Peptides against a protein of PDB entry 4KTY. Designs and how they scored, part 31

Target 1, 266 residues: chain A of PDB entry 4KTY
Amino acid sequence: YVLNDIGVIFYGEVNDIKTRSWSYGQFEDGILDTCLYVMDRAQMDLSGRGNPIKVSRVGSAMVNAKDDEGVLVGSWDNIYAYGVPPSAWTGSVDILLEYRSSENPVRYGQCWVFAGVFNTFLRCLGIPARIVTNYFSAHDNDANLQMDIFLEEDGNVNSKLTKDSVWNYHCWNEAWMTRPDLPVGFGGWQAVDSTPQENSDGMYRCGPASVQAIKHGHVCFQFDAPFVFAEVNSDLIYITAKKDGTHVVENVDATHIGKLIVTKQI

## One batch from the design tools (peptide; aimed at target 1 W167)

Design b2_p17_3_s3 (made by RFdiffusion4, then SolubleMPNN; from b2_p17_3, 9 letters changed)
Fold by OpenDDE base, seed 1:
Structure b2_p17_3_s3 (fold): chain B 266 residues (1-266), chain A 17 residues (1-17)
Amino acid sequence: as target 1 above (266 residues)
Amino acid sequence: MLEYKLDLQKILDEFKK
């Protein structure tokens, strides 16, 4: 989880799982220096750079360009005229070296690109890390642990009112660390996500969230456990919005989100 | 290969089956 410099990332559809190779290159020339530069740009205190909790949270923020001119700019509109299409990247090295050289965010990334670069960052700094792919990954944007799908009175989806969404797949990272700030048993793998999805205490970042805590339904612990929980375990709530402003729950689907979560164990 | 948001209407239609 620290020494491997080439990995496999899962993507595609739940019924057609695909893999792609990704070169992390954490030992390549200039990469460690770039990771240190990233922390410098974040103005991270030296005393915190040895704390994997702080490092992973800062990395989550800095691998994306939001808020702080971090490493990667995301794009999901299939228009990449001002940079490199996300699918063109084959590893983290070119991205990180371009960032260090230009001192400007690199265009463009999607989830696996963010996860790949973030994985390099974590491993460079001695934090065991892996990439996780979640198929049918929910994006809860109002922090209620549900996927609220609003319906017109005719029963069809109201796309204007429906703000929550579902990714066909989404990649994030898990980082291994102790969590002395949490109750006993909630150390180990921590979910962290550098893909800019939601604001967390003022910045687009996510985690570290205890995987064990989430698996046992504990979403009250820092950081961003409710969001990560929702990604993998949200119920689809079909709600009819009446003209008078009232909401009526029509149906609940508890089987759709998080159908498959895949990660490389070696 | 690309990550994209699913069509919720299609999800609903499948749920109704």
Scores: peptide ipSAE 0.638, ipTM 0.951, DockQ to the pose 0.919
OpenDDE base, seeds 2, 3, 4, 5: peptide ipSAE 0.632, 0.626, 0.623, 0.632; ipTM 0.950, 0.950, 0.947, 0.950; seed 4 fails the geometry check

Design b2_p17_3_s4 (made by RFdiffusion4, then SolubleMPNN; from b2_p17_3, 10 letters changed)
Fold by OpenDDE base, seed 1:
Order: C-alpha cells, then structure tokens, then sequence
Structure b2_p17_3_s4 (fold): chain B 266 residues (1-266), chain A 17 residues (1-17)
C-alpha cells in the first residue's frame, strides 16, 4: 500500500466491471518535493505533518483546486478546452509536476484522477493508501443520510427539486491510520475523498472517516462520516411534492445504493 | 468510461418490478 507505484482503478458498471492502470510514481524525481510543496501551500503547521489524520484531511482539501488553489480542477461537462481531458491522464506524476512548475491548479480531473493523485500524495508521505470504487454511489447534498428523489404528482421525477444524485461509480481513497480521537476499534482504514463534492467545515474536503464506524452505523464521529455513509448506504426516498407544499413518501428503496465496493487487496 | 449520474426514473421503474 506504500511501495507499489503502479495500480489498478476499478470503474464502469456493477455488472461490467472494468479496470484501468494508474501510475502513482511516488518515488519519481520531484514528487516528494511536490507533496511537501502542497502542504506548504496549505500553510500546514510543521508539527501536524507527522499526523496522518491532519495530513489526510489537508490532502483531501488540497488535491482539489477549490478554496485553496489546490492541485486539480474538476470538470464534468465534457468541455475541456483549457486543459487536458480527465481521460487523457495515465498517472499522477505529470499532474503533480505541472502543479509544482506552474504553481497553478491543473486542468482537468474527475473522481479517479483525484483519487489517483491523492493516492500518490498519501503514499509519498508514508501513509498506506488505496483507491476504492463504489458502484451506485450516492451524493447526499443536504446531509440527511438519505437520497431524496422528488416526484411530480404524476409519478415522474421532478429534476428541478431533486438535488441528490447517484453516480454509476465513484472513486475515493482509504488511508490506514490509528484514530486516538475515536473510540477503540475505529482505527484502520479511513475514507478520504479529494473530489470536490460537499463543503466540510468551510472547505471542499472529506474525511478521514472511520470505515469501521460507518460499517457499524456510527456516523457521529469526525470527519464527514454522514456523507460517506450516505454514499454507500443511503436509502432512496421517493417523495411526492404536492402542489400545496406537502410531501408524501411514496416509496423507499434500500437496495440500490452501494451495491459493490471494490478495492485492490494485498 | 466517464462516470455518469444514473437516471432516477429508470431506477424507480426497476424498483416497482
């Protein structure tokens, strides 16, 4: 999880799982320097740089360009006129070196690109890390632990009212660390995500969230456990929004979110 | 293959089957 400089990222559909190679290149020239530079740009206190909790949280913020002119600019509209299409990247090295050289965010990334670069960052700094792909990944945008799907009175989805969404797949990272700030047993793998999805205490970042805590339904622990929980385990709540402003729950589906979570095992 | 947002209407139809 630290020594491997080439990896495999899972993507595609749950019934047609695909893989793509990704070169992490954490040992290549200039990469460690760039990771240190990222922490410098974050103005991270030197005393915190040895703490994987702080490092992974800062990394989740800085790998995306939001808020702090971090490494990668995301684009999801299929328009990449001012940079490199996300699908053109094959590894982290070119991205990180461009960031270090230009001192400006690199265009463009999507989830697996963010996850790839973040994986390099974590491994480069000695934090065991892996990429996780979640199929049928929910995006809860109002932090209520459910996927709210609003329906018209005729039963069709109201796309204007429905803000929550489900991705066919989403990639993020898990980082291995102790969590002395959490109850015993909630160390180990921590979910962290550098894809800018939701604001967490003023910044687009996510985690570290205890995987064990989430698996046991404990979403009260820092950081961002409710959001990660919703990605993998939220119910789909179909709500009819009536003209009088009342909401009626028409259907609940507990089977569609987080159908498969895949990561490369050692 | 880029990730994409699922059609929630289709999911609803499948759920009702």
Amino acid sequence: as target 1 above (266 residues)
Amino acid sequence: MLPYKLDLQEILKENKK
Scores: peptide ipSAE 0.612, ipTM 0.922, DockQ to the pose 0.876
OpenDDE base, seeds 2, 3, 4, 5: peptide ipSAE 0.602, 0.603, 0.603, 0.612; ipTM 0.922, 0.922, 0.921, 0.923

Design b2_p17_4 (made by RFdiffusion4)
Pose (drawn by RFdiffusion4):
Structure b2_p17_4 (pose): chain A 261 residues (1-241, 247-266), chain P 17 residues (1-17)
Amino acid sequence: YVLNDIGVIFYGEVNDIKTRSWSYGQFEDGILDTCLYVMDRAQMDLSGRGNPIKVSRVGSAMVNAKDDEGVLVGSWDNIYAYGVPPSAWTGSVDILLEYRSSENPVRYGQCWVFAGVFNTFLRCLGIPARIVTNYFSAHDNDANLQMDIFLEEDGNVNSKLTKDSVWNYHCWNEAWMTRPDLPVGFGGWQAVDSTPQENSDGMYRCGPASVQAIKHGHVCFQFDAPFVFAEVNSDLIYITAHVVENVDATHIGKLIVTKQI
Amino acid sequence: SEEHKLDLQEIRDDFLS
């Protein structure tokens, strides 16, 4: 989780698992300096840089280009003008070195690309980290921790009213640290996510959210635990437009995996 | 298959099946 500079990112389906190799490259010339440059550009106060909670949260904001001209721009537009399609990248090095050299956000990425770059950032600084993959990952748009699926009278999905969504998969990171800001028992792995989905306190960032706190549903503990809980375990609520028609308690988060030791 | 949003209608049809 610190010294391995290569890894595997899982994707595809639960009974059709695909792997994508990834070069984290945290020891390559110019990468450590690039990680410091990322925190400088985020205008992160130096006095907080010894705190992994702060470093990881800044990283979750600065790895993406939204709000702060950070590292990577997301796209699903099937064109990818003036850049590289997200599927073309095989590691983090070219992305990070290009960012340091050009001083401009790099185009383009999707969830595993954000996760790969963020993983490089964490391991390079010495924060143990890994990439997790969540199959059938919920995206909660209205912060009620459930998927609200609105149906027309005919029983079909009303695409105008329905805003929540589900991904075939989504990847984020886990960072290892104590949580002196939380009661005892909630350290260890913290979910951190640099892929923009929902604003957290006015910026696209997410975490660190204690995985242990998410497990027992104690999502009152900062940061962004409710959103992460919703990604892995929200119920699907079918609502006819308002009457609740049905509830699917098992669709979301069928499987969560990471590379073995 | 790359990352994409699933079709909510297909999820609905599979749920009712």

Design b2_p17_4_s1 (made by RFdiffusion4, then SolubleMPNN; from b2_p17_4, 10 letters changed)
Fold by OpenDDE base, seed 1:
Structure b2_p17_4_s1 (fold): chain B 266 residues (1-266), chain A 17 residues (1-17)
Amino acid sequence: as target 1 above (266 residues)
Amino acid sequence: PPQHKLDLNEILKEHKK
């Protein structure tokens, strides 16, 4: 998880799983220096740079451009006029070197690009890391652990009221570390996500969230466990909004979110 | 290759089946 410089990322649809190669290039010239530069731009205290909890959280924030002029600008509107289309990238090296030379965010990325660059960052700094792909990945925007789907009286989705959404697939990272700040047993793989989705205590970042804690239904532990839990396990709640402002739950579906979670094993 | 948001109406149709 540290030595591999080329990987495979899963994407596509749950019924049409696809793979793409990604060159992490953590040993290429200038890449480690760029990762150190990223931490410098974050103004990360030197004493914290040896702590994988702090490093992974800072990396989660800095691989995206939001808040702090980090590495990548995301775009999902199929308009990439001022940069490189996300699908054109084949690895982390060109992105990181461009960031280092220009000292400006690189355009553009989507989840697998963020995850690829973040994987390079983690591995460069000696943190075992892998990319995880979740099909039917929920985006809970109000931190209630549910995918709230509001319905019109005719039974169709009310797109104006429905703020939560579902990705066909979403990629993030898992980083291996001890968690002395958590109860015993919740170390190991930690979910971290650099794709800018939600604000976490003032910044667009996510994790580290204990995978073991989440698997056992513990979402009370830092960082961002409720959000990660919702990505993989939220119920679809179908709600009819009445004219008087009341909400009525019509149906609940616990089978659609997180249909398949794939990660490359050694 | 692009990541995209699903049409929730399509999900709703599947739920009703």
Scores: peptide ipSAE 0.569, ipTM 0.916, DockQ to the pose 0.882
OpenDDE base, seeds 2, 3, 4, 5: peptide ipSAE 0.555, 0.551, 0.548, 0.566; ipTM 0.914, 0.912, 0.919, 0.914

Design b2_p17_4_s2 (made by RFdiffusion4, then SolubleMPNN; from b2_p17_4, 8 letters changed)
Fold by OpenDDE base, seed 1:
Structure b2_p17_4_s2 (fold): chain B 266 residues (1-266), chain A 17 residues (1-17)
Amino acid sequence: as target 1 above (266 residues)
Amino acid sequence: SPQHVLDLQKILDEFKK
């Protein structure tokens, strides 16, 4: 994983899976220096730069521009004025070099762009990393492990009250590391995500969350395990919001979220 | 190609089938 500088990213729809090539370019001139620059901009202590837990968490924050003038600005409105459309990028090198040169966030990215750049960052720093694509990926915005879908009294979705959402697909990263801060057995692959989705203790970042812990239903361990769990395993809870303010659960659908998770296996 | 938010009404309609 560390030595591979070209990869494939899965995207599209669950019934129409697509792939795109991505050049990570972790060995290209200036890329390692840029990764070090990113950590400098984060004001990361030198003593922490050898700790993959700290490095991956800082990376998840700094690959996005929010909070800290990090690398990439996200855009999902199909209007990409003042920058490059996300689909135009073919690799991490141009993005990282532009960031280093301009010292300003680069426009624009979506999940696979964030994941691609983050993968380069991790691999540059010696952390084995891969990209994961989750189809029907939930975005739980209130950390209750559910996708709360509010309904009008007529049974249709109330889009105004419904704050949770589902992506057709979402890409994030898994980084390989030991987790001495967690119980035995929860090392290995850790989910980390640089796409700005939710605030985690004051910053838009996510992870590292133990994949093994999540698979076994343990969401109490740092970092952001509930959010990652919800991305792949949330039930859709259909709730009728009555005029009197009461909520009634009408239906529960446990079949839609996380229909397919694709990643390169060891 | 772009990442986008799904229409929850469509998901609901499919669930009802």
Scores: peptide ipSAE 0.603, ipTM 0.947, DockQ to the pose 0.893
OpenDDE base, seeds 2, 3, 4, 5: peptide ipSAE 0.588, 0.592, 0.588, 0.594; ipTM 0.945, 0.945, 0.943, 0.945

Design b2_p17_4_s3 (made by RFdiffusion4, then SolubleMPNN; from b2_p17_4, 9 letters changed)
Fold by OpenDDE base, seed 1:
Structure b2_p17_4_s3 (fold): chain B 266 residues (1-266), chain A 17 residues (1-17)
Amino acid sequence: as target 1 above (266 residues)
Amino acid sequence: MPQHVLDLQKILDEFKK
């Protein structure tokens, strides 16, 4: 998880799983220097750079350009006029070297690009890391652990009121570390996500969230466990919004979110 | 294949079946 410089990322649909190669290039010239530069740009205290909890959280924030002029600008509207289409990237090296030379965010990325660059960052700094792909990945935007789907009175989806969304697939990272700040047993793999989705205590970042804690239904532990839990396990709650402002739960679907979670094992 | 948001109406229709 540290020595591999080429990997495979899963994407596509749950019924049509696809793979793409990604060159992490953590040993290429200038890449480690760029990772250190990223931490410098984050103004990360030197004493914290040996702590994988702090490093992974900073990396989660800095791999995306939001808030702090980090590495990558995301785009999901199929318009990439001012940069490189996300699908054109084949690895982390060109992205990181461009960031280092230009000192400006690189355009553009989507989840697998963010995850690829973040994986390089973690591995460069000696943190075992892997990419995880979740099919039917929920985006809970109000931190209630549910996918709230609002319905018109005719029973169809009200897209204006519905703010939560579901990705066909989403990629993030898992980083291996001890968690002395959590109860015993919740170390190991920690979910971290550099794709800018939600604000976490003032910055677009996510994690580290204990995978073991989430698997056992513990979402009270730092960082961002409720959001990660919702990505993989939220129920679809179909709510009729009445004209008088009241909400009525019509149906609950517990089968659609997180249909398949895939990660490359060594 | 780009990452994209799913059509929730299609999901609902499937759920009703």
Scores: peptide ipSAE 0.592, ipTM 0.944, DockQ to the pose 0.890
OpenDDE base, seeds 2, 3, 4, 5: peptide ipSAE 0.579, 0.581, 0.578, 0.587; ipTM 0.944, 0.942, 0.941, 0.943

Design b2_p17_4_s4 (made by RFdiffusion4, then SolubleMPNN; from b2_p17_4, 10 letters changed)
Fold by OpenDDE base, seed 1:
Structure b2_p17_4_s4 (fold): chain B 266 residues (1-266), chain A 17 residues (1-17)
Amino acid sequence: as target 1 above (266 residues)
Amino acid sequence: PPQHVLDLQEILKEHKK
């Protein structure tokens, strides 16, 4: 996971799974220096740079441009003026070197670009890392572990009230580390995500969240376990919003979110 | 290749089937 400098990222639809190659280039000239520069820009204390928990959390914040002028600006509107379309990138090297040279956020990325660059960052710093793709990936924006779909009384979706969303696919990273801050057994793979989705204690970042803890239904442990849990396991809650302002749960679907989670095994 | 938000109305239709 550290030595592989070329990878495969899964994307597309659950019924039409696609793959793309991605060059991580963690051994290329200037890349390690750029990763160190990223931590410098984050003003990360030197004593914390040897701690994979702190490093992965800082990385999740700094690979996106929000809050801290980090590496990548996200765009999902299919209008990529003033930059490079997300699909044009083939690896992390050009992005990281541009960031180091310009000292400004690079435009533009989507989830696999964020995950690719973040994977390079982690591997470059000696943290075993892999990319995970989740199909039908929920975005719970109110931290209630549900995908709330509000319906009009006529049965159609109320898009104004419905704030949660579902991605056709979403990519994030898993980083391997011990978690002495968690109960025994919750080390190993930790979910971390640099795609700016939700604010986590003041910054757009996510993780590290124990994959084992989440698999066993433990979402009370740091960091951002409820959000990651919701991405892969939230129920769709269909709620009718009545004219009088009351809400009635009409149906629950526990099978739609997280239909397929794919990661490359070595 | 682009990541996109799913149409919840379509998901609802599938749920009713």
Scores: peptide ipSAE 0.525, ipTM 0.906, DockQ to the pose 0.892
OpenDDE base, seeds 2, 3, 4, 5: peptide ipSAE 0.221, 0.230, 0.519, 0.524; ipTM 0.832, 0.835, 0.914, 0.907

Design b2_p17_5 (made by RFdiffusion4)
Pose (drawn by RFdiffusion4):
Structure b2_p17_5 (pose): chain A 261 residues (1-241, 247-266), chain P 17 residues (1-17)
Amino acid sequence: YVLNDIGVIFYGEVNDIKTRSWSYGQFEDGILDTCLYVMDRAQMDLSGRGNPIKVSRVGSAMVNAKDDEGVLVGSWDNIYAYGVPPSAWTGSVDILLEYRSSENPVRYGQCWVFAGVFNTFLRCLGIPARIVTNYFSAHDNDANLQMDIFLEEDGNVNSKLTKDSVWNYHCWNEAWMTRPDLPVGFGGWQAVDSTPQENSDGMYRCGPASVQAIKHGHVCFQFDAPFVFAEVNSDLIYITAHVVENVDATHIGKLIVTKQI
Amino acid sequence: TAALYEARAAAIMKYNS
């Protein structure tokens, strides 16, 4: 989780698992300097850089280009003007070195690309890290921790009212650290996510959210635990437009995996 | 009935590369 500079990112389906190799390249010439440059560009106060909670949260904001001209621009537009399609990248090095050289956000990425770059950032600085993949990952748009699916009278999905969504898969990172800001028992792995989905305190960032706190539903502990809980375990609520028609308690988060040791 | 709820769930799905 610190010294391995290559890894595997899982994707596809639960009974059709695909793997994508990834070169983290945290030891390559120019990468460590690039990680420092990322924190400089985020205008991160130097006095907080010894705190992994802060470093990881800044990283979750700065790895994406929204709000702060950070590292990577997301796209699903099937065109990818003036850049590289997200599927073309095979590691983090070219992305990070291009960012340092051009001083401009790099185009383009999707979840596993954000996760790969963020993993490089964490391991390079010495924060143990890994990439996790969540199958049937919920995206909660109204912060009620459930998927609200609105149905027309005919029972079909009303695409105008329905805003929440589900991904075939989503990848984020876990960072290892104590949580002196939380009661004892909530350190260890913290979920951190640099893929923009929802604003957290006015910026696209997510975490660190204690995985242990998410497990027992104690999502009151900072940061962004409710959103992460919703990604892995929100119920589907079918609502006819308002009457609750049905609840699917098992659809979301069928499987979560990471590379074995 | 189950197939209906599966088709509805599929309607909100999104995909990555």

Design b2_p17_5_s1 (made by RFdiffusion4, then SolubleMPNN; from b2_p17_5, 12 letters changed)
Fold by OpenDDE base, seed 4:
Formats: C-alpha cells, sequence, structure tokens
Structure b2_p17_5_s1 (fold): chain B 266 residues (1-266), chain A 17 residues (1-17)
C-alpha cells in the first residue's frame, strides 16, 4: 500500500463497473515537501505529525479547500471555469505541485480526485492507505443514519424537506493504524474522507472511523462513525408529508445503499 | 410499487462523473 505509486480507482455503476488509473506519485520530487507544507498550512503541531490519527484527520480537512484553503476545490455542477475538469486529472503529482507553487486551492476535484490526492498524502507520510469505492453511497445531511425521501401526497418528491442524497458512487480512503483511543479490536483500517460532505466538529473532514466498528454497528466511536455508517448502510425512508404537517413512513428500503464496496487487496 | 420506489430513489441521486 505505501510503496505502490500507481493505482486503480473503481467508479461507474454497480452494473457497469469501471476503472481508472491514478498515479499517486508519493516518491516524486516535491511531493513529500508538499505534504509537509499541507500540515504547515494546517498549523499542525510537530508533536502530532507522528500520530496517524491526527495526521489522517488533518489530511481529511486539508485535502479539501473548505475552511482552511486546502488543496482541492470540489465541483459537481459541470462548471469548471478557471480550473481543470475533475476527469482531466490522472494523478496527484500535478495537483500537489500546483498547490505548493500557487499556495492556493486547486480547481477542480470530485471524490476520486480527493481520494487520490489524500492517498498520496497518507502514503507520503508512511500511513498505509487505499481507496475505497462505494456504489449507491448515501449522504446523510442531518446525522439521523437514514436517507430520507419526502413525498407529497400526490407521490411526487419534495426535495425541499431534506438535503439527503445518494451518490451513484463515492470514493474515500482507508488508512491503516492502531487506535489506542478506541477499545481493543477497533484498530486496523480506518475510513477517512477528504471530499467535503459534512461538517465534523467545525470543519469539513471525516474520520478516522474504525472500519471494524462500522461493520459491527458501533457508531459511537470517534471520528464520524455515524456518517460513514450512513454512507454504506442507510435505509431509504419514504416519508409522505401530509398537508396537516404529519409525516407518515410509507416504505423502508434497507437494500439500496452500499450495494458494493470495492477496494484493492494486496 | 417497487418500480415506483426505484423512480423516486433516482430523484435523489447525485452523480460523480
Amino acid sequence: as target 1 above (266 residues)
Amino acid sequence: SKEKNEKIANSIMRYQV
């Protein structure tokens, strides 16, 4: 994981799984320096830079430009003026070197670009890391572990009652570390996500969340376990909003979210 | 119906390219 400088990222749809190559370039000139610069921009204490928990959490914040003028600006509206379309990137090197040179956020990324750059960051700092793709990935916006779908009485969707959404696919990272801050058994792979999705304790960041904890439904453990759990296991809740202001659950689909989670195995 | 629910679910989809 640390030594592999070229990867494959899964994308597309469950019925049409696609792959793209990504050059991580963690050994390229200037990349380690840029990763250190990222931590400097985050004002990360030197004492924390050897702690993979702190490093991965800071990385999840800093790979996105939100809050802290981090590395990448996301765009999902098909407007890529004054930047590079997300699909044009082939690796992390150009992005990181541009960031280091310009000292400004690089435009633009989507999930796999964030994940690719974050994977480079983690690997540069000696943290084993891999990219994970989740198909039908939920975005729980209100931290209720549900994907709420509000319907009018006529059966049409009311998109104003929730900000919850489902990505066709989403990419994030898993980083390998011990978790002395968690109970025994919750070390190993930790989900971390640099795509700016939700605010976590004041910043757009996510993780590290114990993959083992999530697999066993332990969402009470730091960091962001409820959000990551929701990404892979949210139920679709079909709610009819009645004219009298009451909400009626019409249906629940526990099978829609997290149809396939793909990652490379060594 | 299942088909109706699938159509509804598609309405909340966002897309990575």
Scores: peptide ipSAE 0.462, ipTM 0.906, DockQ to the pose 0.907
OpenDDE base, seeds 1, 2, 3, 5: peptide ipSAE 0.270, 0.128, 0.266, 0.155; ipTM 0.766, 0.725, 0.782, 0.733

Design b2_p17_5_s2 (made by RFdiffusion4, then SolubleMPNN; from b2_p17_5, 9 letters changed)
Fold by OpenDDE base, seed 5:
Structure b2_p17_5_s2 (fold): chain B 266 residues (1-266), chain A 17 residues (1-17)
Amino acid sequence: as target 1 above (266 residues)
Amino acid sequence: SAAKREAIANSIMRYHL
C-alpha cells in the first residue's frame, strides 16, 4: 500500500461501476515536505507526529480547507470559478505542490479528490492506506444512525425537516494502524475521511474509526464511529409528521444504504 | 407503496461527479 504510487478509484453508480486512475506520487519531489508542512500548518505537536492515530486525525482535518485553511476546497454545486474542476485532477502531486507554493487552499475537490490527496498524505508518512468507495453512502446529519425521511401527511417529502441525504457514492480512506486506545482486536484498518461532511469535536474531520468496531456494531469507540457506521449501515426511516406535531414511523428500509463497498486490494 | 418510497428515496440522493 505504501509503495504503490498509482491507484484506481471506484466511482459512478452501483449498476454502472467506473474507475479513475489516480497518481498518488508520494515519492515525488516536494511531496514529503508538503506533508510535513501540512502538519506544521495544523500546529501539530511534534510528539504526536509519530502517532498514526493523531496523524490520520489531523490529516482528515487538514486535507480539507474548512476550519484551518487546509489543502482542498470542496465544491458540489457545479460552479468552479477561480479554480480547477474536481474531475480535471489526475493525481495528488499538483494539488499538494500548489498548496505548498501558494500556502492557500486549492480549488476544487470532491470526495475522490479528497481521498486521493489524503491517501498520498498517509502513504507519504508511512501509514498504509487505501481508498474505499461506498455506493449509496449515507450522510447522517445528527448522528442518530438513521436516515430520517420526513413526510407530509400527503406523503410528499418535507424538505425542511429532512436533513439527511444519500450520496450515489462516497470515497474515504482506510489507514492501517494499531489502536492501543481501544480494546484488543480493534486495530488494523481504520476509516478516516477528509471530505468535509460533519463537525467532529469542533472541526470538519472524521476518524480514525475502527473498521472492525464498525463491522461488529461497536459505535461507542473513538473516533466518529457512529457517523461511519451510518454511512454504511443506516436504515431509512420514513416518518410522517402529523399536523398535531406528532411523528409516526411509516416504514423502515434496511437495504438502501451501503449497497456495495469497494476497495483495491493492492 | 414501494414505488412511492423509491421516489422519495431518490429525492434525498446527492451525486458526486
Scores: peptide ipSAE 0.593, ipTM 0.942, DockQ to the pose 0.887
OpenDDE base, seeds 1, 2, 3, 4: peptide ipSAE 0.571, 0.591, 0.581, 0.037; ipTM 0.939, 0.941, 0.939, 0.718

Design b2_p17_5_s3 (made by RFdiffusion4, then SolubleMPNN; from b2_p17_5, 11 letters changed)
Fold by OpenDDE base, seed 2:
Structure b2_p17_5_s3 (fold): chain B 266 residues (1-266), chain A 17 residues (1-17)
Amino acid sequence: as target 1 above (266 residues)
Amino acid sequence: SEKKREEIANQIMKYHL
């Protein structure tokens, strides 16, 4: 989880699983220096740089460009005129070295690019890390742990009211660490995500969220456990908005989200 | 129906490449 510098990232669909090769390059020249530079740009206190909880949380913020001029600019509109298309990247090294040299965010990434670069960052700093792909990954926008699908009278989705969405797949990272800030038993793998999805206490970051806590429904544990829980386990709630302003739940689907979670075994 | 639910669910789908 630390020594392997080449990985496989899963993507595609549950019935058509695909793989991308990704070169992490955590041992390549300049990469460690770049990771330290990223922490410098984050203005991270020296006392926190030895704490994987703080490092992974800062990394989740800094691998994306939002808020802090971090490493990668995301683009999902299929327009990549001012940078490199997300699919053209084959590893983390070029991205990190470009960031270090230009001192400006690199364009462009999507989830696997964020996850790839973040994986390099974590491994470079001695944190065991892996990439996880979740198929039918929910994006809860209001932190209620469910996908609220508001329906028009004709049965179509009301796009104005419906804020939640589902990714065909989404990639994030798991980092291995102890969690002295949590009860005993909630160390080990921690979900961390650098793809900018939701604001977490003032900036686009996610985690570390204890995988064990999430599996046991302990969404009150820091950090961002509700969001990660929703990504893998939220119900679809089909709601009809009545003319009188009341909402009626028409249906609930507990099977749609988190159909498959895949990671490379090293 | 299941088909209708699938149709509705598809309307909230986003796609990574």
Scores: peptide ipSAE 0.570, ipTM 0.932, DockQ to the pose 0.920
OpenDDE base, seeds 1, 3, 4, 5: peptide ipSAE 0.566, 0.558, 0.525, 0.566; ipTM 0.930, 0.928, 0.918, 0.929

Design b2_p17_5_s4 (made by RFdiffusion4, then SolubleMPNN; from b2_p17_5, 12 letters changed)
Fold by OpenDDE base, seed 5:
Structure b2_p17_5_s4 (fold): chain B 266 residues (1-266), chain A 17 residues (1-17)
Amino acid sequence: as target 1 above (266 residues)
Amino acid sequence: KKKKYDEIANQIMRYQL
């Protein structure tokens, strides 16, 4: 989880699982320096750089360009004219070295690119890390742990009211650390995500969220446990908006989200 | 009915490459 410099990232569909190779390159020349530079750009105090909780949280913010001119700009609109298409990247090294050289965000990434670069960052700093792929990954936009699908009276989706969405798949990271800030037993794997999805206390970042806490429904534990819980366990709530402004729940599906969660074992 | 809702759910799907 630290020493392996080449990985496999799962993607595709739940019924047609695909893999792509990714070179992490955490030991290549200039990569450690770049990771330190990333923390410098984040204005991270030296005293915090030895704390994997702080490092992983800062990393989740800084691997994306939002808020802080971090490493990667995401693009999901199939427009890549001002950079490199996400699928053209084969590893983290070129991205990180470009960032270090240009001192500007690198274009473009999608979830596995963010996860790949973040995995390099974590491993480079001695934090055991792996990439996780979740098929049918929920994006809860209103922090209610549900996928709210609003329907018109005719049964069509009301796109104005429906803010939540579902990714065909999504990649994030798990980082291994102790959690002295949490009750005993909630250390170990922590979910962290650098793909810019939701604002977390002022910045686009996510985690560390205790995987054990999430598995046991403890969404009150810092950081961002509700969001990560929702990604893997949200119910779809089908809500009909009536003409009088009332909402009626007409269906609930507890099986749609998180159909498969895959990670490479090392 | 399940098929109906599955079709609806498809409308909120977003896609990674």
Scores: peptide ipSAE 0.632, ipTM 0.935, DockQ to the pose 0.922
OpenDDE base, seeds 1, 2, 3, 4: peptide ipSAE 0.581, 0.625, 0.614, 0.591; ipTM 0.927, 0.921, 0.923, 0.931

